Peptides against a protein of PDB entry 8PQO. Designs and how they scored, part 49

Target 1, 252 residues: chain A of PDB entry 8PQO
Amino acid sequence: VLLKEYRVILPVSVDEYQVGQLYSVAEASKNETGGGEGVEVLVNEPYEKDGEKGQYTHKIYHLQSKVPTFVRMLAPEGALNIHEKAWNAYPYCRTVITNEYMKEDFLIKIETWHKPDLGTQENVHKLEPEAWKHVEAVYIDIADRSQVLSKDYKAEEDPAKFKSIKTGRGPLGPNWKQELVNQKDCPYMCAYKLVTVKFKWWGLQNKVENFIHKQERRLFTNFHRQLFCWLDKWVDLTMDDIRRMEEETKRQ

## One batch from the design tools (peptide; aimed at target 1 C93 T95 T98)

Design b1_p23_6_s1 (made by RFdiffusion4, then SolubleMPNN; from b1_p23_6, 14 letters changed)
Fold by OpenDDE base, seed 2:
Structure b1_p23_6_s1 (fold): chain B 252 residues (1-252), chain A 23 residues (1-23)
Amino acid sequence: as target 1 above (252 residues)
Amino acid sequence: MPRLESYYLDLGKFIYDLLLKYE
């Protein structure tokens, strides 16, 4: 098991982020090939558990038609079905990713707290001390181009170049996080993403777990760069607007 | 989070490439 807490600082408020995240997810999904093909939504309902209220979703990603033939040929039954269970109780979110074939031997858990701070809180997910000491804290700087793979880089999604017309935020210079403290008019937040990766397969555990973390970091980095650079597209939207947009998208 | 189709594809490919290597 490999645990890392990714801390993504953004020059947006927690409330703004809720809208921005949903918008950006939708937008990013539109840009992906397939447009949701192979995704089965089993459950999408409100939940209440232990004082936590939110939206629960259970999705299955069927990869049979998406993977190369050799992968399909080698894949045991259920191996190409990925289950994603998500509990969205913003500002807290939890996502659990499992595989039918691997069962308990495979787990990706992403637990996120969105806090109005600069990523200064320790153990925001309240792990036991013994567990917390094994968690690596990883700061993602959305303005740092060196953290972006060349193949992922897009100038229009570069926070170091983008300036929001509607908010005046950006571009984000090398010391943008430090400057936030002095900019009273600019809100900020941190997404604390505790990622737990388990791949219990002898000889492959470390390699796969590290690979998954690398991919998660890549995903978080790119997504939040997009989120910020799309600020003018979503900052004036309300949650009701987002809900309406989602419904309209479902109809298409 | 954004859709993970590409993410899962990369993961699957990686894993099965490793499987082939160790078979």
Scores: peptide ipSAE 0.147, ipTM 0.794, DockQ to the pose 0.478
OpenDDE base, seeds 1, 3, 4, 5: peptide ipSAE 0.124, 0.123, 0.137, 0.131; ipTM 0.774, 0.774, 0.785, 0.779; seed 1 fails the geometry check

Design b1_p23_6_s2 (made by RFdiffusion4, then SolubleMPNN; from b1_p23_6, 14 letters changed)
Fold by OpenDDE base, seed 4:
Structure b1_p23_6_s2 (fold): chain B 252 residues (1-252), chain A 23 residues (1-23)
Amino acid sequence: as target 1 above (252 residues)
Amino acid sequence: MPLLESVYEDIGKFLFDLLLKYD
């Protein structure tokens, strides 16, 4: 098991982020090639559990058409079906990713708290001390180009170049986080993303777990760079606007 | 945090490439 807490600081408020996240997820999804034919939504409903209220989704990602033919032919039954269960109770969100074939031998859990701070809270997910001491805190700086793979880099998604016309935020220089503290009118938040990766197969555990973390970090980095650089596209939207957009997308 | 399908594709491809090598 490998645990890392990715802390993503953003010059947006927690309330703004709720809109921005939903917009950016939708936008990023639209930009993906191949469409979403491999995604099956089993459940999408409100839930209430132990005082937590939110939206529960259960999706299956069918990867059969997304892998090479030889992989598909050799893959055990259920191995190419990934289940994503998500509990979205913003500002808290939990996502659990499992595989039908691997069962308990494979787990990706992503738990996110969105807090109006600069990533200074320790153990925001309230892990036991013994567990928390094994968590690596990883700070993602969306303005740091060195954290972005060259193949992922896009100038239009570079926070170090972007200037929001609507808000005046950006570009984010090397010391943007320190400067942000002095900008009383600029909100900020941190997304604390605790990622738990479990892959029990002997000999492959460390390699796979590290690889998955690498992919998650890559995703978080790119996503939040996009989110910020798309600020002018979503900052004036309301949650109702987002809901309407989602409904319209479902109808298409 | 919902993930993009492409991320699962990458993870899946990596996993099964490894499985083919070690199994």
Scores: peptide ipSAE 0.309, ipTM 0.858, DockQ to the pose 0.629
OpenDDE base, seeds 1, 2, 3, 5: peptide ipSAE 0.300, 0.298, 0.303, 0.283; ipTM 0.856, 0.856, 0.855, 0.850

Design b1_p23_6_s3 (made by RFdiffusion4, then SolubleMPNN; from b1_p23_6, 15 letters changed)
Fold by OpenDDE base, seed 2:
Structure b1_p23_6_s3 (fold): chain B 252 residues (1-252), chain A 23 residues (1-23)
Amino acid sequence: as target 1 above (252 residues)
Amino acid sequence: MPLLESVYRDLGLFLVELLLKYD
């Protein structure tokens, strides 16, 4: 098991981020090839547990049509079915990812708290001390180009170049986080993403777990760079606007 | 937080590759 807490600081408020995240997920999904084909929504319903109220979703990503034919032919039954269970109770969110073939031998859990701070809280997910001491805190700086793979880099998604016309935020210089403290009119938040990766195959645990963490970090980095650079597209939207957009997308 | 399908695709491919190599 490998745990890392990714802390993503953004010059947006927690309330803004809720809109921005939903918008950016939708936008990023539009850019995906094949659209929503192969995604089966098993459950989409409200839940309430231990004072936590939100929306629960269970989706299956059927990847058979998304991989080369030879892979599909050789893949064991269930290996290309990814289950995503998500509990969305913003500002808290939990996602559990499993695979039908791997069963208990594979788990990715992503737990996120969105806080109006600069990533200074320790153990925001309230882990036991013994567990927390094994968690690596990883700060993602969306303005740091060195954290972005060359193949992922896009100038239009570079926070170091982007300036929001609507808000005046950006571009983000090397010391933007420090300067943010002195900017009274600029909100900020941190997404604390605790990622737990479990892969039980002996001899492959570290390899696979580290690989998955690299992919998650890459995803978080690119996504939040997009989210910020798309600020002018979503900052004026309301949650009602987002809901309408989602409903409209479902019709397509 | 939902992830992109492409990420799951890559994950699936990775898992299959492991299975083919070690199973």
Scores: peptide ipSAE 0.285, ipTM 0.847, DockQ to the pose 0.741
OpenDDE base, seeds 1, 3, 4, 5: peptide ipSAE 0.220, 0.237, 0.248, 0.267; ipTM 0.822, 0.828, 0.831, 0.837

Design b1_p23_6_s4 (made by RFdiffusion4, then SolubleMPNN; from b1_p23_6, 15 letters changed)
Fold by OpenDDE base, seed 4:
Structure b1_p23_6_s4 (fold): chain B 252 residues (1-252), chain A 23 residues (1-23)
Amino acid sequence: as target 1 above (252 residues)
Amino acid sequence: MPLLESVYLDIGKFLYDLLKKYL
């Protein structure tokens, strides 16, 4: 098991982020050609548990059509079915990813707290001390180009180049986080993303777990760079606007 | 998460490459 807490600081408020996240997810989905074809939504309903209220979703990602034929032919039954269970109680969210074939030997859990701070809280997910000591804190700086793979880099998604016309935020220079503290009118938040990866296969555990973390980090980095650089597209939207957009998209 | 699929495709490819290496 490998645990890392990714801390993504953004020059947006927690409330703004809720809109921006939903917009950016939707936009990214639109930009993905053939995206969603292998996604089956089993459950999408409100939940209440231990005082936590939110939306529960259970999706299956059927990867059979997305992998090369030879992979499909060699893959054991259920190996290409990924289950995603998500509990969205913003500003808290939990996602659990499992695989039918691997069963208990494979787990990706992503637990996110969105806090109006600069990533300074320790153990925001309230892990036991013994567990917390094994968590690596990883700061993602959306302005740091060195954290972006060359193949993922787009100038239009570079926070170091982007200037929001609507908010005046950006571009984000090397010291943007420190400068942000002095900007009374600029909100900020941190997404604390505790990622638990388990891959119980002798000899491959560390390699696979580290690889998955690398991919998650890459995803978080690119996503939040997009989220910020798309600020002018979503900052004036309300949650109701987002809901309408989602409904319209479902009807298409 | 629309990008989740791509992540798992990469994972699948990685695992396949590992299998080729060790099998």
Scores: peptide ipSAE 0.081, ipTM 0.762, DockQ to the pose 0.390
OpenDDE base, seeds 1, 2, 3, 5: peptide ipSAE 0.036, 0.044, 0.031, 0.037; ipTM 0.724, 0.747, 0.699, 0.728; seeds 3, 5 fail the geometry check

Design b1_p23_7 (made by RFdiffusion4)
Pose (drawn by RFdiffusion4):
Structure b1_p23_7 (pose): chain A 252 residues (1-252), chain P 23 residues (1-23)
Amino acid sequence: as target 1 above (252 residues)
Amino acid sequence: PDSISTEQMFRMAAIVVVLHLLF
C-alpha cells in the first residue's frame, strides 16, 4: 500500500481555508445536473476522542441513476454504492471512501492537517517512524503552470492571472511563497493531505494506487487553483453564512 | 473538510465494474 502526503501551501489563513473549501465544493458542483440526488446520510453525529472533537458522518452515494442502464445491470451488487465516512474536527479531518461490493479491499483515506505554516513540518500526522519513512512528500504549487494538464487549463482559474478585488492578493508569481516569508500581513497556510490508497484485488495494487494518486494530485491542484481564483466570492463569508447556504440548498 | 467528488465516485465505480467483468 502506497502513502503520499500532498502539501498544499496557500495564501489564505487556516480560518479562511475552512470557508473557502466549503464554498468551493458547493460552487464547483453547481453545474452538475445529477448532484444531491442519490446522496444518503446514514449517520450524522458529534464525536470526541483525546483532543479531537468533531462531527462524524456516514454517507452513501448511489450511482445507479447516473450510469447507463447496461452498467447498472452489469454491475455486481453494491459496486455502484460508494461509502464515505468522515470525521470533521477542522483544522483536522479524515475521510474514508469505500465501495460496497469491494468492501474494505478498495479504500481511499485522506487525513488532513491544516496548519498556519509554509509546509515545513515533518510527519505532521505522527506516523510510526518506519511507516513515515515510506511516505513521499509531494508539493502542490498553485501558481506553477507546468503542474497543470493543458486540457485542464483555464485562464479564469489561473492564480498567475488573478488579482483579488477584496484582498488585492495575487496575481501569484514563482516567488509568491518567498514573498510570504518576507511579508508581515498576507496570511498563509498549508494543507497536509496524507492519502492512503488500497486496492487488494487481482494483483493490481500498484497500478490502481498509482493511478489514484496521480488523479488525486491533479484534483488537488485544479481545486486549489479554483479556490484561490474565487477568493472574491467567499473571502467575506463566515461559517454562519456557509451553514445558511447549506440549509438554503436543502429545501429542494 | 475533505470530500469525494462526482468524478472520483465515477472513477472508483468504473474501476470496480470494469475489473469485475475482466476477471

Design b1_p23_7_s1 (made by RFdiffusion4, then SolubleMPNN; from b1_p23_7, 17 letters changed)
Fold by OpenDDE base, seed 2:
Structure b1_p23_7_s1 (fold): chain B 252 residues (1-252), chain A 23 residues (1-23)
Amino acid sequence: as target 1 above (252 residues)
Amino acid sequence: PETITMEMAMTIANLVIENYLKY
């Protein structure tokens, strides 16, 4: 098992981020090759548990149509079905990813707290001390181009070049986080993403767990760069606007 | 909420299959 806490600092408020995240997820999904094909939504309902109230979703990614025939023939039963269970109780979110074949031997868990700070809180997820001591804190700087793969880089999604017309935020220079503290009119937040990766197969555990973390980091980096650079597209939207957009998308 | 991309899902599935074949 490999745990890392990714801390993504953004020049947006926690309230703004709620809108921006939903917008950006929707936009990213539209831009994804294949779209929602092969994704089955089993459950989408409100939940309440232990004082946590939010929306629960269970999705299955059926990948049989996404792989070549020979892969389908070689794949064991359940290998091409990925389950995603998500609990959205913003500002807290939890996502659990599993595979039918791997059962208990595979897990990706992403737990996120969104806080109005600069990523300074330790153990925001309240892990036991023994567990917390094994967690690496990883800061993602959305303005740092060196953290972006060349194949992922887009100039229109570069926070170091983008300036929001509606808010005046950006571009983000090398010291933007330090400067932000002195900018009383600019809100900020940190998404604390505790990522737990388990791949319990002898000889491959460390390699796969590290690989998945690398992919998650890549995803978080790119997503939040997009979120910021799309600020002018979503900053004036309300949650009701987002809900309406989601409903409209479901009708298409 | 957090969601995986199809790319990530494919990556996971591929790793599972590769692991199966190696085992």
Scores: peptide ipSAE 0.270, ipTM 0.847, DockQ to the pose 0.763; fails the geometry check
OpenDDE base, seeds 1, 3, 4, 5: peptide ipSAE 0.268, 0.244, 0.253, 0.261; ipTM 0.845, 0.833, 0.839, 0.839; seeds 1, 3, 4, 5 fail the geometry check

Design b1_p23_7_s2 (made by RFdiffusion4, then SolubleMPNN; from b1_p23_7, 15 letters changed)
Fold by OpenDDE base, seed 1:
Structure b1_p23_7_s2 (fold): chain B 252 residues (1-252), chain A 23 residues (1-23)
Amino acid sequence: as target 1 above (252 residues)
Amino acid sequence: PETITLEQRLLLANLVVNNSLKY
């Protein structure tokens, strides 16, 4: 098991981020072929538990058509079905990913708190001390080009170059986070993403767990760079606007 | 109504789109 807490600081408010995230997810998905194909929504309902109130979803991703024939032929029953259970109670969210074949031997859990701070809270997910001491805190700086793979880099998605016309935010210089503390008129937040990865195959667990974390970090970095650079596209949108976009994306 | 989070869309979409199981 490998745990890391990714902390993504953004010059937006927690309320703004709710709109921005939904917009950016929808926008990014438009360019992805096969997104939604083979997706089965089993459950989509409100939930309330332990003071947490939100929306619960259970989806199955059927990957049979997404893998080569030889993989499909060799795959055990259930190996190509990925289950995603999500509890969305923004500003808190929890996602649990499992596989039918591997059962307890495979887990990806992502728990996110969105807080109006600069990533200074320790153990925001309230882990036991023994567990918390094994968590590596990883700060993602969306303005740091060195954290972006060359193949992923796009100038139009570079926060160090982008200037928001509508808000005046950006570009983000090398010391933007330090400067943000003194900018009382600019909101800020941190997404605390606790990622738990478990892959219990002897000899491969460390390699696979580290690989998954590397992919998650890459995803979080690129996504939030996009989110910020698309600020002018979503900052004036309402939740109703977002819902319309989601419906349109679903139909594609 | 259904809300699509970052994890719900991008994590599993990335797995499929990048053809991670094809390599």
Scores: peptide ipSAE 0.076, ipTM 0.718, DockQ to the pose 0.134
OpenDDE base, seeds 2, 3, 4, 5: peptide ipSAE 0.024, 0.057, 0.021, 0.061; ipTM 0.648, 0.710, 0.601, 0.709; seed 3 fails the geometry check

Design b1_p23_7_s3 (made by RFdiffusion4, then SolubleMPNN; from b1_p23_7, 15 letters changed)
Fold by OpenDDE base, seed 5:
Structure b1_p23_7_s3 (fold): chain B 252 residues (1-252), chain A 23 residues (1-23)
Amino acid sequence: as target 1 above (252 residues)
Amino acid sequence: PETITMEQMMMLANLVINYSLKY
């Protein structure tokens, strides 16, 4: 098991991020090849547990149509079904990813707190001290081009080049985080993403778990670069606007 | 909720398949 806490600092408020995240998820989904093909929504309902209130979703990603024919034909039963269980109680969110075939040998858990700070809180997820001492804190800088793979780089999604017309935020220079502290009119937040990866592959567990973390980091980096660079598209939207957009998308 | 890309899903699928071949 390998745990890392990714801290993504953004020049947006916690309230703004709620809209921006939902917009960016929807936009990113539109850009994905195959769209919603192979995605089955089993559960989508409100939940309440231990004072936490939110929306629970259970989705299955059926990858049979997304892999080569020979892989589909040789894959064991359940191997190409990925389950995603999500508890969305913004500003808290938890996502659990499992696979039918691997059962307890595979787990990706992502727990996120969104806080109005600069990523300075320790153990925001309230782990036991023995567990917390093994968690690596990883800071993601959305303005740092060196953290982006060349194949992922898009100039229109570069926070170091983007300037928001509606808010005046950006471009984000090398010292943007330090400068942000002095800008009283610019809100900021940190997404604390505790990622737990379990992959029981004898002899290769650490290698595979590190690989998965590398992919998660890549995803978080790219997503939040997009979120910021799309600021002018979503900053004036309300949660009601987002809900309407989601409903319209479901009807299509 | 977290965004899972198709690329990530394919990577996970490959890992699962390789796992199944090993065990």
Scores: peptide ipSAE 0.241, ipTM 0.850, DockQ to the pose 0.604
OpenDDE base, seeds 1, 2, 3, 4: peptide ipSAE 0.135, 0.073, 0.135, 0.199; ipTM 0.794, 0.751, 0.791, 0.832

Design b1_p23_7_s4 (made by RFdiffusion4, then SolubleMPNN; from b1_p23_7, 14 letters changed)
Fold by OpenDDE base, seed 2:
Structure b1_p23_7_s4 (fold): chain B 252 residues (1-252), chain A 23 residues (1-23)
Amino acid sequence: as target 1 above (252 residues)
Amino acid sequence: PETITMEQRLLLANIVVNNYLKY
């Protein structure tokens, strides 16, 4: 098991981020090849547990049509079914990803707290001390081009170049986070994303777990760069607007 | 909540298939 807490600082408020995240997810989904094909929504309902109220979703990603024929033919039963269970109680979210074939031998868990700070809180997810001491804190700087793969880089998604017309935020210079403290009119937040990866396979556990973390970090980096650079597209949207957009996305 | 991208989906599939079929 490998745990890392990714801390993504953004020059947006927690409330703004809720809109921006949903917008960006919807937008990214539109850009995904294959769209929602092979996605089965088993559950989509409100939940309440231990004072946490939100929306619970259970999705199955059927990958049979998304892999080469030879892979499909050789894949064990259930190997191409990915389950995603998500609890969305913003500003807290939890996602659990499992596979039918690997069962307990595979787990990706992403737990996120969105806080109005600069990523200074320790153990925001309230892990036991013994567990917390094994968590690596990883800061993602959305303005740092060196953290972006060349193949992922887009100038229109570069926070170091983007300036919001509607808010005046950006571009983000090398010391943008430090400068936020002096910018009283600019809100900020941190997404604390605790990622737990388990891949229990002899000889491959560490390699695969690290690889998955690398992919998650890549995803978080690119996503939040997009989120910020799309600020002018979503900052004036309401939650109702987002809901309409989500419905439209489902139709595509 | 988090969304599994197509890349992630394929990654997971490949991980499972490639590793379990080898053993």
Scores: peptide ipSAE 0.024, ipTM 0.663, DockQ to the pose 0.675
OpenDDE base, seeds 1, 3, 4, 5: peptide ipSAE 0.047, 0.023, 0.054, 0.022; ipTM 0.707, 0.650, 0.716, 0.643; seeds 1, 4 fail the geometry check

Design b1_p23_8 (made by RFdiffusion4)
Pose (drawn by RFdiffusion4):
Structure b1_p23_8 (pose): chain A 252 residues (1-252), chain P 23 residues (1-23)
Amino acid sequence: as target 1 above (252 residues)
Amino acid sequence: MLSMERALRHAQVVMENYLEHEL
């Protein structure tokens, strides 16, 4: 099983990231016809354990209505049921993604620490030493064009070409992280996203784990580029504003 | 938290590999 820590250094604060991430998930999913239908909340409750106080959820995403009929008929029972178990104690969160048919043999776990630093902490997740020694640290720079697939590139989602009206932040150059250390004002943070991918069937552990990690890097990059370029849309929101928008979207 | 792209890709990985194993 392969583990990688993706460090996403951002010119926002940890407080700002919480609101921005919630807004961005909802906004990026605004054009998807077929969003919200098929989402099933099995469990939604508070939890507390040794310093980590938060909210636990168990959700199921039924994909039967979103795939061709032949895919629904051919799919082994439960293969189209995606389980997500989430522990949200921001600035820490853990999510575990499984498939009902694959049980625990196909697993994607993301454990994230959101810290007010420039991604300089080592083993922020406090792994056992030997296990930590086998974790590759991968840095995601949202200003670096070379880290974006050309088919994914969109000028309107390029931090190198965006300046915030409300904050004046951006555009981001190759030295933006250096200018953060030399700056006393603009906030910054790093999301330490430790990703574990497990695929235990058919001897395809390596191929699937690598494919999933490459896709997770691409998604983390594109997502956080979008998040920064949407600063003007969400930076003035509070958590109460986010919860209100959630209840609003709940009516339908 | 889970995106539709991730949910679809997660199921697709299982479907493609199951059909190849059965063939």

Design b1_p23_8_s1 (made by RFdiffusion4, then SolubleMPNN; from b1_p23_8, 12 letters changed)
Fold by OpenDDE base, seed 1:
Structure b1_p23_8_s1 (fold): chain B 252 residues (1-252), chain A 23 residues (1-23)
Amino acid sequence: as target 1 above (252 residues)
Amino acid sequence: GLSMELAKLFANIVLENYLKAKE
């Protein structure tokens, strides 16, 4: 098992982020080839558990059409079905990813707290002290081009070049986080993303777990760069606007 | 959400190990 807590600092408020995240997810999905194909929504309902209220979603990703024919033909039963269970109680969110074939031998868990700070809180997910000792804290700087793969880089999604017309935020210079503290008119937040990866196959555990973390970090970096650079597209939207857009998309 | 690239990689890893286990 490998645990890392990714801390993503953004020059947006916790309330703004709720809208921006939903918009950016929808926009990114449109840009993805084959987006939505092979995704089955089993459950989408409100939940209440242990004082937590939110929306529960259970999705199955059927990968049969997304892999080469020889993989589909040789894959064991259940190997190409990925389950994603999500509990969205913003500003808290939990996602659990499992596979039918691997069962208890595979787990990706992503637990996120969105806080109005600069990523200074320790153990925000309230792990046991012994467990917390094994968590690496990783800071993601959305303005740092060196954290972005060359193949992922787009100038229109570079926070170091973008300036929001509607809010005046950006561009983000090398010391933007330090300067943010002195900018009273600019809100900020941190997404604390505790990622737990378990891959219990002898000889491959460390390799696969590290690889998954590398991919998650890449995804978080690119997504939040997009979210910030798309600020002018979503900052004036309300949650009701987002809900309407989602319903319209479902009808298509 | 789940990355399709990650999902494809996972599928390949599972397949490779499954084939090895059959030998």
Scores: peptide ipSAE 0.147, ipTM 0.754, DockQ to the pose 0.519
OpenDDE base, seeds 2, 3, 4, 5: peptide ipSAE 0.118, 0.123, 0.034, 0.122; ipTM 0.746, 0.752, 0.606, 0.741; seeds 2, 3 fail the geometry check

Design b1_p23_8_s2 (made by RFdiffusion4, then SolubleMPNN; from b1_p23_8, 14 letters changed)
Fold by OpenDDE base, seed 2:
Structure b1_p23_8_s2 (fold): chain B 252 residues (1-252), chain A 23 residues (1-23)
Amino acid sequence: as target 1 above (252 residues)
Amino acid sequence: MVSMELAKLFANIVLNSYLKALE
């Protein structure tokens, strides 16, 4: 098991982020595989547990059509069925990804708290001390070009170059986070993403667990760079606007 | 509510992880 807490600081409010996240996910994933076809929604309902109120979803991703033929032929039954259980109680979110074949031997859990701070809270997910001491805190700086793979870099998605016309935010210089506290009109938040990865296969555990974390970090980095650089596209949208957009997309 | 588009990204990560493990 490998745990890392990714902390992404953004010059947006927690309320703004809720809109921006949904917009940016939709925009970023338009050309991604694995969506739409092969997705089975088992549950989509509101939930209430221990004072937490939100939306619960259970989806199955059938990857048979997404992998090469030889993989499909060699894959054991259930190995290409991915279950995603998600609890969305913004500003808290939890996603659990499992596989039918691997059962308890595979787990990806992403727990996110969105806080109006600069990533200074320790153990925001309230882990036991013994568990928390094994968590690596990883700060993602969306303005740091060195954290972006060359193949992922796009100038139009570079926070160090972007200037929001609607809000006046940006560009983000090397010390933007430190300067943020002195900007009264610029809100800020941190997304604390605790990622738990378990891949209990001898000989492959470290390789796969580290690989998944690398992919998650890459995703978080690129996504939030996009989110900020697309600020003018979503900052004036409401949650109702987003819901309508999602419904329209589903109908197509 | 959880966006279905968000799930697409997770599915891709899992898929890539599986492919990597099979190499």
Scores: peptide ipSAE 0.030, ipTM 0.690, DockQ to the pose 0.194
OpenDDE base, seeds 1, 3, 4, 5: peptide ipSAE 0.030, 0.028, 0.026, 0.028; ipTM 0.690, 0.674, 0.643, 0.675; seed 1 fails the geometry check

